Peptides against a protein of PDB entry 4LZF. Designs and how they scored, part 13

Target 1, 155 residues: chain A of PDB entry 4LZF
Amino acid sequence: GGRLVVFPNGTRKELSADGQTVKVMFFNGDVKHTMPDQRVIYYYAEAQTTHITYPDGMEVLQFPNNQTEKHFPDGRKEITFPDQTVKTLHPDGREESVLTDGTIIQLNPDGSKVIQFNTGQREIHTADFKRREYPDGTVKTVYSDGRQETQYPTG

## One batch from the design tools (peptide; aimed at target 1 P8 K13)

Design b1_p26_2_s4 (made by RFdiffusion4, then SolubleMPNN; from b1_p26_2, 12 letters changed)
Fold by OpenDDE base, seed 2:
Order: C-alpha cells, then sequence, then structure tokens
Structure b1_p26_2_s4 (fold): chain B 155 residues (1-155), chain A 26 residues (1-26)
C-alpha cells in the first residue's frame, strides 16, 4: 500500500509502496511527480505548463498553446510551435526552422541565410549576394552592388 | 516542512507526524 501525507498547509504527498514514485500536490495546485526513472514532472497550475526534467539534463516544456520546447544537455534547443513549425537553436548560434510544407530556413552565425524550398529550389543570402538555385541547375545571383549573373546548366 | 515535501527520501510516519502532517495508509 501507498501513503498519503497531508501537511498543515494543504500540500499533499503521495508515496508509492515501493518508494519509487512520489507525487506532491501543492496547496496552489502545482504538482511535482518524481518517477522511478528519476525524471521529474512539474505541472504549474497557473501557467498550465508541464516541465519535465531528466537525469541527463534534458528538459521538456509543454505549454497550454501546444508549444513544446526541448532543452538538450549539449545546449541545443528545439521548439515545436503550435503551427507545427520546428525551430532548432544550436549552441554555435545556428538556427534552423522546418516549416510544415517542408521548407527549411537556416540562419548561420555569420549572418548568412539559406532557404531550402520544398520545390527543390534553394536561396542563399549573404552580405555580398542573394543566390537562387533551381532544380534544373540554373543559378541566379544578385550581388549587393546590383550586378546580376545567371549561370545555365549547359553554359 | 519544505524539506519533507521536496525530499525523495523515505521518512517514517513519525517524522511527518512530528511536522504536523497526517499520514494515511492505503
Amino acid sequence: as target 1 above (155 residues)
Amino acid sequence: ADELIESTEDYPDEVYEAAGAKVIHY
């Protein structure tokens, strides 16, 4: 059998018979659930947010609007937005967004941007140029000085 | 009381009761 501890402030603590599961129901409605695998699940009642912490340092946040954030031990963050766009923030400063249509937007630490369209087209933005690459091998470049160049696959 | 709430250690009933808590077995 388990044990229920009722504190004077209204906080309740449920202890499993094996001692491996502990559920604390705070007086404010918050819940802390410690699992046998040592993950800790926090539920913040006012924010309606779930926060899971893992022994390896992984953290998962689930917001009431269906946004999910994963904080990896290596410093990487992965955000799934309500629209199902997934944004990855890398420790080196690189950011990648994957849109629902399969478009990938990469922001590089040097300020360059790469867009991989679902059509197979790619657009590269640097300080010096914007370049559009087409599936047929055509490449169009517009330089910051206004110069334009088109490269054809047979040229 | 905060230590007893936050701890994952298995305390005997008497420790919780000493803090003014009620222990229910089920």
Scores: peptide ipSAE 0.429, ipTM 0.923, DockQ to the pose 0.927
OpenDDE base, seeds 1, 3, 4, 5: peptide ipSAE 0.429, 0.423, 0.426, 0.426; ipTM 0.923, 0.922, 0.923, 0.921

## One batch from the design tools (peptide; aimed at target 1 F7 N28 Y44)

Design b1_p27_1 (made by RFdiffusion4)
Pose (drawn by RFdiffusion4):
Structure b1_p27_1 (pose): chain A 155 residues (1-155), chain P 27 residues (1-27)
Amino acid sequence: as target 1 above (155 residues)
Amino acid sequence: SAEELAEEETALTEELEEAHEKFAEIT
């Protein structure tokens, strides 16, 4: 029916009957679970943080302010902030934020960006211009040279 | 044995230290 082992230093270890699951309760209050599928779940008592390592290389961190960070094997990093904004950082430097109101912000490493407002408007920033596109078909652009352009709807 | 128990205790202590060093790097 399993075993409990108590070490002189105060660390405790609990093994399941099949030995597939191991739970370690460290003297400092940290808790580690090793699962049969080799997921490792580590709880940091003082920091109140959980770190989960998956066999496929994915790592997940849960911070006590309810922030979650996911690290994918390819290098991608996804952050869910407490407000539930999801920000994705790519190794190439691109950043994408999907806010709960529906706004999407795409940032390129060269500094250009595309913003998709929940209102249906779209804004593009490049080295040459800032552009705003409207649901009615209107396009407004401000160029680096200071000129401003309005493209009116066909209708 | 007592020696096997001591080795296992050392291994778990080392794992604890390594986990805390990695978490310190992240934070």
Fold by OpenDDE base, seed 1:
Structure b1_p27_1 (fold): chain B 155 residues (1-155), chain A 27 residues (1-27)
Amino acid sequence: as target 1 above (155 residues)
Amino acid sequence: SAEELAEEETALTEELEEAHEKFAEIT
């Protein structure tokens, strides 16, 4: 059988029979599991949040509102919001959001923005213009000075 | 021993404190 240690402060430590799993139940209600695969699962009782650390440096946060955050070893972050929108933060400053309707929003380090709509339309925002690309190949550009250009597909 | 138990209790309390410090940094 496993081993249970009960400390005077109320903290408990449980070892599996093989010694590969350790469960610490802290006096404040927090719980730490050390698994055979070397992942550590920490539960913060007050915050009702689960924090998983992996031996490769990956971290996963699970919040009580169903938000999940993944912190990758390369510095990338992936946030799954309660509405199931997924936002990726890249180390270069690029941000990408994938909405549940299939719309993709990209924020680039240069400040430009690209929206890929679920309709197949694409919108590009820069300091100088907004451009709308249509599935038929039509491109409409509105410049910051108010000028407008329309490029038609060559049939 | 009773001394070993007290030392482990202290170490686990320190682990708890460190976990909360890290949690405050990442939240």
Scores: peptide ipSAE 0.488, ipTM 0.922, DockQ to the pose 0.884
OpenDDE base, seeds 2, 3, 4, 5: peptide ipSAE 0.486, 0.464, 0.472, 0.472; ipTM 0.922, 0.916, 0.918, 0.917

Design b1_p27_1_s1 (made by RFdiffusion4, then SolubleMPNN; from b1_p27_1, 12 letters changed)
Fold by OpenDDE base, seed 1:
Structure b1_p27_1_s1 (fold): chain B 155 residues (1-155), chain A 27 residues (1-27)
Amino acid sequence: as target 1 above (155 residues)
Amino acid sequence: SAAELAREQRELEEELERERKKLAEYT
């Protein structure tokens, strides 16, 4: 059988019979599970937040508002917002947001921005211009000096 | 022993505090 220890402060520690699972129920309501695969699941009772840590260094946070954050060992972060938008923060400073309608917004470390619309149009923002690319191959550029250029598709 | 139990209780209290501090870093 398993073992249960009840501490004077009200904290409880439960060991499975095989010793592979440890459950700590803290006096404040927090709960920590150490699993056979060595992942640790910590539940913060007051914040109603779950924090999962994996042996490889990955961490997952689940917030009560349905936001989820994944912290990867390589430094990448992936945030799933309550509206199901997914934002990825890359170690190189690049940020990508995928909206529920399929629109992808990329923020680059150089300050440029690329929007891939669900219509197939793409818009590129730089310090020098805004460029709209259309599915038919037409490209319209508005430069910071006010000049406009249209490039038509090749037949 | 009672002394061992008391030590483990303190260790768990310290762990709880560490975890709470971690949460504060994420929120």
Scores: peptide ipSAE 0.426, ipTM 0.908, DockQ to the pose 0.907
OpenDDE base, seeds 2, 3, 4, 5: peptide ipSAE 0.421, 0.418, 0.425, 0.423; ipTM 0.906, 0.905, 0.907, 0.907

Design b1_p27_1_s2 (made by RFdiffusion4, then SolubleMPNN; from b1_p27_1, 11 letters changed)
Fold by OpenDDE base, seed 1:
Parts: structure tokens; sequence; C-alpha cells
Structure b1_p27_1_s2 (fold): chain B 155 residues (1-155), chain A 27 residues (1-27)
């Protein structure tokens, strides 16, 4: 059978019979599970937040508002917001948001922005212009000087 | 032994404090 240790301060430590699972129930209500795969699941009782750490350095935070944050070993972060929007922060400074409607918003390190609409339209924002690309091949550009240009598809 | 239990209790208390400190970095 398993083993249970109860400490004077009220903390409890439970070991599985095989010794591969350890459960610590802290006196403050926090809970720590060490799993056979060596992942550690820590539950913060007051904050109602779960923190999972993996042997490879991956970390996952689950907040009570249904937000989830993943911190990858390569420095990438992925945030799933309560509305199910997913934002990825890349180590190079690029940010990508995927909306629930399929729209993708990219913020590039150079300050440019690209929006890929669910309609198949694309909008590119730079310091010099805003450009709208249409599925039919039409491209409309509004330059910072106020000039407008339309390129029509060649059939 | 009682001494071993007391040491393990202290270690677990330190782990608790460290984990709470980590959480404060995210909130």
Amino acid sequence: as target 1 above (155 residues)
Amino acid sequence: SAAELAREEAELQEELEEERKKLAEYL
C-alpha cells in the first residue's frame, strides 16, 4: 500500500505504493503532485491557479478566469484568453493572435502589422503605407503621403 | 525519527514559500 505522513503543522504527504506519485497537501490548502513522468502539478488554493512544470522546462499556468499560459523552453509563450483567442509571443519579438473567427493578426519586430481576415483579404501596415489585398488579386495601397494606388489583377 | 520529521516539515514549508513567490511573479 501507499504511505501517508501527517506533519505537526497539518501538511500531509502521500506516496503511492510504487513510489512514483507523490501528493503533498500543504496546511494552507495548496496541493503539489509529482507524477511518474516527473511533471509537477502545483495548485494554489487561494489564487485557484494551477502551475504545471515539465522536465523539459515547459510550464503551464491555468488561471481561474479560464486563461491558460504556456511557457516553452525556447522562450515562446502561448496565451489562450478566456474568449479562446490564442496569442503567441515569439522569441524574435513577433506576436501572433488567432481570433476565434479565424482572423490572424501578426505584429512584426520591425513594427509592421499583417492582418489575415477570415474573408481571405489581407491588410499590411507599415510606416509608409496600408495595403489591402483582395482574393481576386486586387491590391489597394494608401500611402502615408495620402496617395492611393490600385493594382488590378491581370487576366 | 522526530528529528527527521521536523527536517522534512521545514523543507516542505520552504518549498511552499518558494512556490508562492513564483506565483507572485505571474500575478
Scores: peptide ipSAE 0.370, ipTM 0.889, DockQ to the pose 0.916
OpenDDE base, seeds 2, 3, 4, 5: peptide ipSAE 0.360, 0.352, 0.358, 0.356; ipTM 0.886, 0.884, 0.885, 0.884

Design b1_p27_1_s3 (made by RFdiffusion4, then SolubleMPNN; from b1_p27_1, 11 letters changed)
Fold by OpenDDE base, seed 1:
Structure b1_p27_1_s3 (fold): chain B 155 residues (1-155), chain A 27 residues (1-27)
Amino acid sequence: as target 1 above (155 residues)
Amino acid sequence: SAAELKAEEEKLLKELEELKKKLAEIT
């Protein structure tokens, strides 16, 4: 059978019969759960936050406002906001946001921005211009000097 | 033994304090 240890301060430690699951219930309400797959689930009672750590270095945070953060071993972070927007932060400084409507916003390390609209239109922002690409092949460019160019699709 | 139980309790207290510090970093 399992084993339960109750400490004088009120902290409890529960061991499964196979010893592969360990649950520590701290006197303050925090809970640490070590699973057979060696992931550790920590629940912060006051903050109502769950923190999961994996043996490969992956970490998952679940906040009470329904925000979730994944911290990957390669340094990448993925944030799922309460509105279900997903933002990915890449180690190279690139940021990508996927909106619930399917729009994708990319921020590049060079400061350029690319928006892939759910309509199939794409907008590119650089230091020198803003460019709008349309599904029909039309491309409109507004340069920083005020010049405008339109490229029409070749029929 | 009582001494082993006390030592484990102290270890768990230290772990709790470390975890609280980690929480402060992520919130």
Scores: peptide ipSAE 0.214, ipTM 0.824, DockQ to the pose 0.893
OpenDDE base, seeds 2, 3, 4, 5: peptide ipSAE 0.213, 0.195, 0.208, 0.208; ipTM 0.824, 0.800, 0.822, 0.821

Design b1_p27_1_s4 (made by RFdiffusion4, then SolubleMPNN; from b1_p27_1, 14 letters changed)
Fold by OpenDDE base, seed 1:
Structure b1_p27_1_s4 (fold): chain B 155 residues (1-155), chain A 27 residues (1-27)
Amino acid sequence: as target 1 above (155 residues)
Amino acid sequence: SAADLAAEQEALEKELKEERERLAKIL
């Protein structure tokens, strides 16, 4: 069988029979699981937050408001918000948000913004213009100086 | 031994402290 150690301060340590799983129940209510796959699951009792660390450097945070964050070894972060919007932060500074309605918002390192609407329309924002692309091939551009240009699809 | 148990308890207390510090950076 497994082994249970109860410390004088109230902390408890449980070892599986094979020694591959370790569970520490701290006196403050925090719980640490070390799993056979070497992932560590730490539960912060007061904050009701779970922090999972993987041997490759991956980290997962689960918050009580149902937000989840994944921290990848390459520096990328993926945040799933309570409303199920998913935001990805890339190491190069690019950010992408996928909304529940299918809209995709991309923020580029150069400051430009691209919105792919769920309607199939696309909007590009730069320092010099805002451009709307329509599914039929029509493109409307509004420049920062107030000029407007419409490009019609070639039939 | 009793000394071993005390040492392990102290190590776990230190770990708990470190985890709380880590939490403070997360929140």
Scores: peptide ipSAE 0.432, ipTM 0.908, DockQ to the pose 0.903
OpenDDE base, seeds 2, 3, 4, 5: peptide ipSAE 0.426, 0.419, 0.428, 0.422; ipTM 0.906, 0.904, 0.906, 0.904

Design b1_p27_2 (made by RFdiffusion4)
Pose (drawn by RFdiffusion4):
Structure b1_p27_2 (pose): chain A 155 residues (1-155), chain P 27 residues (1-27)
Amino acid sequence: as target 1 above (155 residues)
Amino acid sequence: MEEEEEELTEELEEEHEKFEEIMEERE
């Protein structure tokens, strides 16, 4: 029916009957679970933070302010802020934010960006210009040289 | 049992060092 082991330093270890699941309760209040599938779940007592390592290389952190950070094996990092904005950092430097109101912000490492507003408008920033596209088909552009252009809808 | 206690203590230290590095990167 399993075992409990208490070490002189105060650390306790609980083994399941099949030995597949191990739970370690460290003297400092940290808790570690090792699961049969080799997931490791570590709870930091003082920091009140959970760190989960998956066999496929994925790591997940849960912070006490309810922020979650996911690290994918390829280097991608996905953050869920408390407000539930999801921000994805790619190793090449691209960043993408999907806010809850529906706004999407795409940032390129060269500094260019595309913003998709929940209102249906789209904004593009490049080295040459800033452009705004409207649902009615109107396009407004401000160029680096200071000129401004309005492209009116066909209709 | 003594060897297992030492291994668990090392694991504990390693986890805390890694967590401190993550916290530093987040600043």
Fold by OpenDDE base, seed 1:
Structure b1_p27_2 (fold): chain B 155 residues (1-155), chain A 27 residues (1-27)
Amino acid sequence: as target 1 above (155 residues)
Amino acid sequence: MEEEEEELTEELEEEHEKFEEIMEERE
């Protein structure tokens, strides 16, 4: 059978009958599960946050507000906000946000920004201009010098 | 048993340190 050890400080250690699962219930209310697949599930009682570490270096944080953060071994982070917006932070400094309406916002390392609207319109922000691309092929550019250019679709 | 209790307390402290580091990286 499983084993339960209760320490004088109130910490408890449970070993599964097969010895493959270890559960530590710390005196502060924190809980650590070591699973057969070598993932570690740590629950921070005060923060009400779950931290899962995987043997490949993947980490998952689950916050009490329903925010979830994934930390990938390559340094990429994926944040699912409470509103279900998903933000990806890339190691190269690129950021991508996918809104629930399907809008995609990309921030590039060069400071440029691209918004892909759910309507099929695209907006590009650079140091030199803001550009709006329409589904019909119309492109409107407003340059930093105040010049405006409209490019009409070639039929 | 006392040694294991101390080790588990140290493990608790280490997990909290890691958590604090993760939280600091989010600010």
Scores: peptide ipSAE 0.431, ipTM 0.896, DockQ to the pose 0.922
OpenDDE base, seeds 2, 3, 4, 5: peptide ipSAE 0.430, 0.423, 0.428, 0.425; ipTM 0.895, 0.893, 0.895, 0.894

Design b1_p27_2_s1 (made by RFdiffusion4, then SolubleMPNN; from b1_p27_2, 14 letters changed)
Fold by OpenDDE base, seed 2:
Structure b1_p27_2_s1 (fold): chain B 155 residues (1-155), chain A 27 residues (1-27)
Amino acid sequence: as target 1 above (155 residues)
Amino acid sequence: MAAEEEKLLKEQEELQKKFQEYLEELK
């Protein structure tokens, strides 16, 4: 059978019968759960936050506001906001946000921004211009000097 | 048992500290 230890301070330690699962219930309501796959689940009672750590260095945080953060071993972070927008922070400084409507917003390390709209339109922002690309191949560019150009698809 | 209790208490304190540090970084 499993083993339950109750400490004088009120902390409890439960070991599964197979010895692969360990659950520590701290006196303050915090919980540490070590799983057979060596994943460790921390629950912080006051913050109502779950923090999962994986053997490969992956971390997952689940906040009470329904925000979830994944911290990858390579330094990438993925944040799922309460509105279900997903933001990815890449180690190279690139940021990508996927909105619930399918719009993708990319912030590049060079300061450029790319918006891929759910309509198939694409907008590119650079220091020199803003460019709108349309599904039909039309491209409209507004340069920083105020000049505007429209390029029509070659028929 | 007392040594294990102390160990668990210390672990809790360390985890709480790390978590608070993390929360501060999010601000």
Scores: peptide ipSAE 0.322, ipTM 0.855, DockQ to the pose 0.924
OpenDDE base, seeds 1, 3, 4, 5: peptide ipSAE 0.321, 0.321, 0.321, 0.319; ipTM 0.853, 0.855, 0.853, 0.854

Design b1_p27_2_s2 (made by RFdiffusion4, then SolubleMPNN; from b1_p27_2, 12 letters changed)
Fold by OpenDDE base, seed 1:
Structure b1_p27_2_s2 (fold): chain B 155 residues (1-155), chain A 27 residues (1-27)
Amino acid sequence: as target 1 above (155 residues)
Amino acid sequence: MKEEEEKLLKEQEELREKFKKYLEERK
């Protein structure tokens, strides 16, 4: 059968009958589960945060405010905020936020910003201009020197 | 028993320190 070890400091270690699951209940309330698939589930009692580590290097943090942070083996980080906005941090420095309304905000390593609105409009911010692209093909650009340009769709 | 206890405590400390560091870095 299973085995339970109780240490002098109050920490408890529970082994499953097959020995493939290990549960450590620390004296401070932290809990560590080692699963047969080698994932480790750690619960930080004071912070009320669950931290899962996978054998492939993926990590997942679940915070008490319903925020989830995922660290992928490729270096990508994905944050799901309490409001369900999803922000992805890419290894190349690019950041993308997907809002609940479908709006996508992209921050590029060169400092440019692109907003894809749920209306189909797109706004591009660079050091040289701010540009609005409309679904009908109209493009309005305001340049840093104050010049404004409107390009109309073909037709 | 005591050796295993110390090992578990050390592991816990390392995990908690890493977590603490992560919390600081995410601010």
Scores: peptide ipSAE 0.504, ipTM 0.920, DockQ to the pose 0.934
OpenDDE base, seeds 2, 3, 4, 5: peptide ipSAE 0.502, 0.500, 0.501, 0.499; ipTM 0.920, 0.920, 0.920, 0.920

Design b1_p27_2_s3 (made by RFdiffusion4, then SolubleMPNN; from b1_p27_2, 11 letters changed)
Fold by OpenDDE base, seed 1:
Structure b1_p27_2_s3 (fold): chain B 155 residues (1-155), chain A 27 residues (1-27)
Amino acid sequence: as target 1 above (155 residues)
Amino acid sequence: MEEEQRKLEEELKKEREKFKEYLEELE
């Protein structure tokens, strides 16, 4: 069968019968699970936070406020906020937020911003202009010098 | 027993330090 070791400091270690699962219950209340798939699940008792590490370098943090953060081996980070907005931080500096209504907000390394609305409209912000693209092909641009231009769909 | 307990204490210390560092990155 399994084994239970109780240390003098109060830490407990449980081994499964097959030895593939290890559970450490630390004296401070923290819990560490080592799973057969080499996944390590650490629970911080005071913070009520779960930290999962995978052998490929993936890490997942689950906070008590329902926020989840995924740290991918390629350096990408994905944050799911309590409101279910998903924010992705890319290694190149690009940031994308996907709202629950399907709107996508992209912040680019060059400082430009792109909003893809759930209506199909797209808004592009650059140092030189703000541009609104409509599903029918209409494009409205407001330039930094105050000029406004409307391009109508091709007939 | 004593050596294993020491190792587990060190693991705890390391995990707590990792968590601290992570929180600092979030703030």
Scores: peptide ipSAE 0.364, ipTM 0.868, DockQ to the pose 0.977
OpenDDE base, seeds 2, 3, 4, 5: peptide ipSAE 0.354, 0.356, 0.362, 0.362; ipTM 0.865, 0.866, 0.868, 0.868

Design b1_p27_2_s4 (made by RFdiffusion4, then SolubleMPNN; from b1_p27_2, 13 letters changed)
Fold by OpenDDE base, seed 2:
Structure b1_p27_2_s4 (fold): chain B 155 residues (1-155), chain A 27 residues (1-27)
Amino acid sequence: as target 1 above (155 residues)
Amino acid sequence: MEEEEKKLLEEEKELREKFKKYLEELQ
């Protein structure tokens, strides 16, 4: 059978019957739950936040506002915002946001920005120009010096 | 039992401190 230990300070330790699950309920309301798959689920009572750690080094934070943050072992971070936008922070400094409408916004380490619109249009921002690519193959570029050019699709 | 209680108390303290630092780094 399972085992429950209650300590004088109010901390409680619950062991499953199979011994593979350990739940520690701290006196302050925090909870540590060790699972059979070796993941550890922390609940911080004051912050109302769940923090899951995995054996491979992945960490998942679940905030009370429904934001979720995943920290991957390779240094990548994935943030799911309450509005369900997903932002990925790459170790090389690249950032990608996927909006709920399917729009993808990429921020590159060199400071350039690429927006892939849900309409199939793409916009590229660099230090030298802003470029709009259209599904029909038309490309419009506005350069920092004020010059504008249009490239028409080859029919 | 007293040693286990002391260990759990110290573990809780360490977890809270780590979490606080983690949140500060995210801001």
Scores: peptide ipSAE 0.221, ipTM 0.810, DockQ to the pose 0.895
OpenDDE base, seeds 1, 3, 4, 5: peptide ipSAE 0.220, 0.212, 0.124, 0.205; ipTM 0.809, 0.806, 0.657, 0.802

## One batch from the design tools (peptide; aimed at target 1 F27)

Design b1_p28_1 (made by RFdiffusion4)
Pose (drawn by RFdiffusion4):
Structure b1_p28_1 (pose): chain A 155 residues (1-155), chain P 28 residues (1-28)
Amino acid sequence: as target 1 above (155 residues)
Amino acid sequence: PEPPAEAPRPPPPAPTPATPPPAPATFS
């Protein structure tokens, strides 16, 4: 029916009957679970933070302010902030934010960006210009040389 | 005999700070 082991230093270990699941309760209040599928779940007592390591290389952190950070095996990092904005950082430096209101912000490492507003407008920023596209088909552009252009809808 | 007690991990990394979204551009 399983075992409990208490070490001189105060650390406790609980083994399941099949030995597949191990729970370690450290003297400092930290808790580690090792699951049959080899997921490791570690709870930091003082920091009140959970770190989960998956066999496929994925790591997940849960911070006490309800912020979650996911690290994918390829190097991608996904952050869910408390407000539930999801920000994805790519190893090449691209960043993408999907806010809850529906706004999407795409940032390139060269500094260019595309913003998709929940209002249906779209903004593009490049080295040459800043451009805004409207649902009615209107396009407004400000060039680096200071000129401004309005492209009116066909209709 | 049981192996020595396992040591706890060092402290976790801090959370990444939030960056606010950029303001919309101005057009005439």
Fold by OpenDDE base, seed 2:
Structure b1_p28_1 (fold): chain B 155 residues (1-155), chain A 28 residues (1-28)
Amino acid sequence: as target 1 above (155 residues)
Amino acid sequence: PEPPAEAPRPPPPAPTPATPPPAPATFS
């Protein structure tokens, strides 16, 4: 059978019979599982948060509000919000959000923004203008100085 | 003999706040 070690401070350590799983139950209610695949599952009792660390450096956080965050070894982060929006934070500072309706929002390191609507419309925001591209080829631009320009597909 | 008990971790990070999706701005 497994082995149980009880420490004076109330922390308990359980070793599986096969020796491949270790469970530490801390005195504060936290729980740490070390699995045969070397992943470590840590449950924070007070925060009700689960933190999984993988040998390759991948980390997964599961929050009580149903938010999940993945931290990739390359520095990328992928956040699934409670509303199921998925936001990716890239190491270069680029951010991409995919909404449940298929809308994609891209924030670029230079401050520019691109929205790809599920309707096929695209909106581009820069320091100098905002632009809306329509599926029919119409393009409307509003410049920062207030000037507006419309380009029609049939000119 | 068994080594001393491991200490619990410090508190985890808070969830990353959601940025409100840009409302589809009426492109005037």
Scores: peptide ipSAE 0.420, ipTM 0.819, DockQ to the pose 0.750
OpenDDE base, seeds 1, 3, 4, 5: peptide ipSAE 0.412, 0.394, 0.402, 0.397; ipTM 0.815, 0.812, 0.814, 0.813

Design b1_p28_1_s1 (made by RFdiffusion4, then SolubleMPNN; from b1_p28_1, 9 letters changed)
Fold by OpenDDE base, seed 3:
Structure b1_p28_1_s1 (fold): chain B 155 residues (1-155), chain A 28 residues (1-28)
Amino acid sequence: as target 1 above (155 residues)
Amino acid sequence: AEPPAEAPPPPPPPATPFVPPPAPSVFE
């Protein structure tokens, strides 16, 4: 059978029979699980937050509002918001948001923006122009000086 | 003898604030 140790401060430590799982129940209500795969699961009772740390340096946070954050070892973050929008923060400063309707919004470090619509249309924003690309190959450009250009598909 | 009890872990990191993505623009 497993072993239970009860400390004078009210903290409890449970060891599995195989010794591969350790559960520490702290006197403040926090819980720490060390798993056979060496991941560590923290539950913070006051914050109602779960924090999982993996041996490779990956971290997963689960918040009480249903937000989930993945922190990758390379510094990338993936945030799933309560509305199910997924935002990725890249180490280079690029941001990508995937909306529930399938729209993808990219913010680039240079300040440019790309929107991939669920209709197959794409919009590019730069300092110099806004451009819309259509599935048929038509491209409309509105320049910052007010000029407009339409390029038709060759065919 | 069992070693002294562990102290509680530090508080969790704060949640990233919700920032809604920019709305797609309409092209005329």
Scores: peptide ipSAE 0.126, ipTM 0.719, DockQ to the pose 0.731
OpenDDE base, seeds 1, 2, 4, 5: peptide ipSAE 0.121, 0.121, 0.120, 0.121; ipTM 0.714, 0.717, 0.715, 0.716

Design b1_p28_1_s2 (made by RFdiffusion4, then SolubleMPNN; from b1_p28_1 with R9P A14P A18E T19V A23E A25S T26V)
Fold by OpenDDE base, seed 1:
Structure b1_p28_1_s2 (fold): chain B 155 residues (1-155), chain A 28 residues (1-28)
Amino acid sequence: as target 1 above (155 residues)
Amino acid sequence: PEPPAEAPPPPPPPPTPEVPPPEPSVFS
């Protein structure tokens, strides 16, 4: 049969009959399950958050607002927000977000930003300027000093 | 005698969720 251990602080530990499943019920209401496949499931009672750690180093977070995060062993993170936007954080500091309308936002380690709009327009942000590229070949640039330039497609 | 079962360490704090990207700007 299973075993129950009750600690003086109110934490309880349940062991399955085979010893392969361990359930710790902490004094604060949090729960930790260690499964036969060696995954560990934390449930944070107050935050209503589930945190799963896998033997390969993968981690999965499930938040009460329906946000899900995957933390890969290589340091990459993939976040699915409640609105279904997907953000990827790369180990090199690059960030990419894909919005539900197809817009792609890229943040580079140097602080530059590129937005690829679903309309085919592209916007580039640097320390020196913001630039908008239009599908017709028109390019508008606003420099940090307030100067503006428009480049027209050479017909 | 089974060694006294050491109490497990307290649970870690809950993870902080990542924040969404800022909204794309409108170009004037």
Scores: peptide ipSAE 0.198, ipTM 0.713, DockQ to the pose 0.381
OpenDDE base, seeds 2, 3, 4, 5: peptide ipSAE 0.182, 0.178, 0.194, 0.157; ipTM 0.706, 0.706, 0.710, 0.697

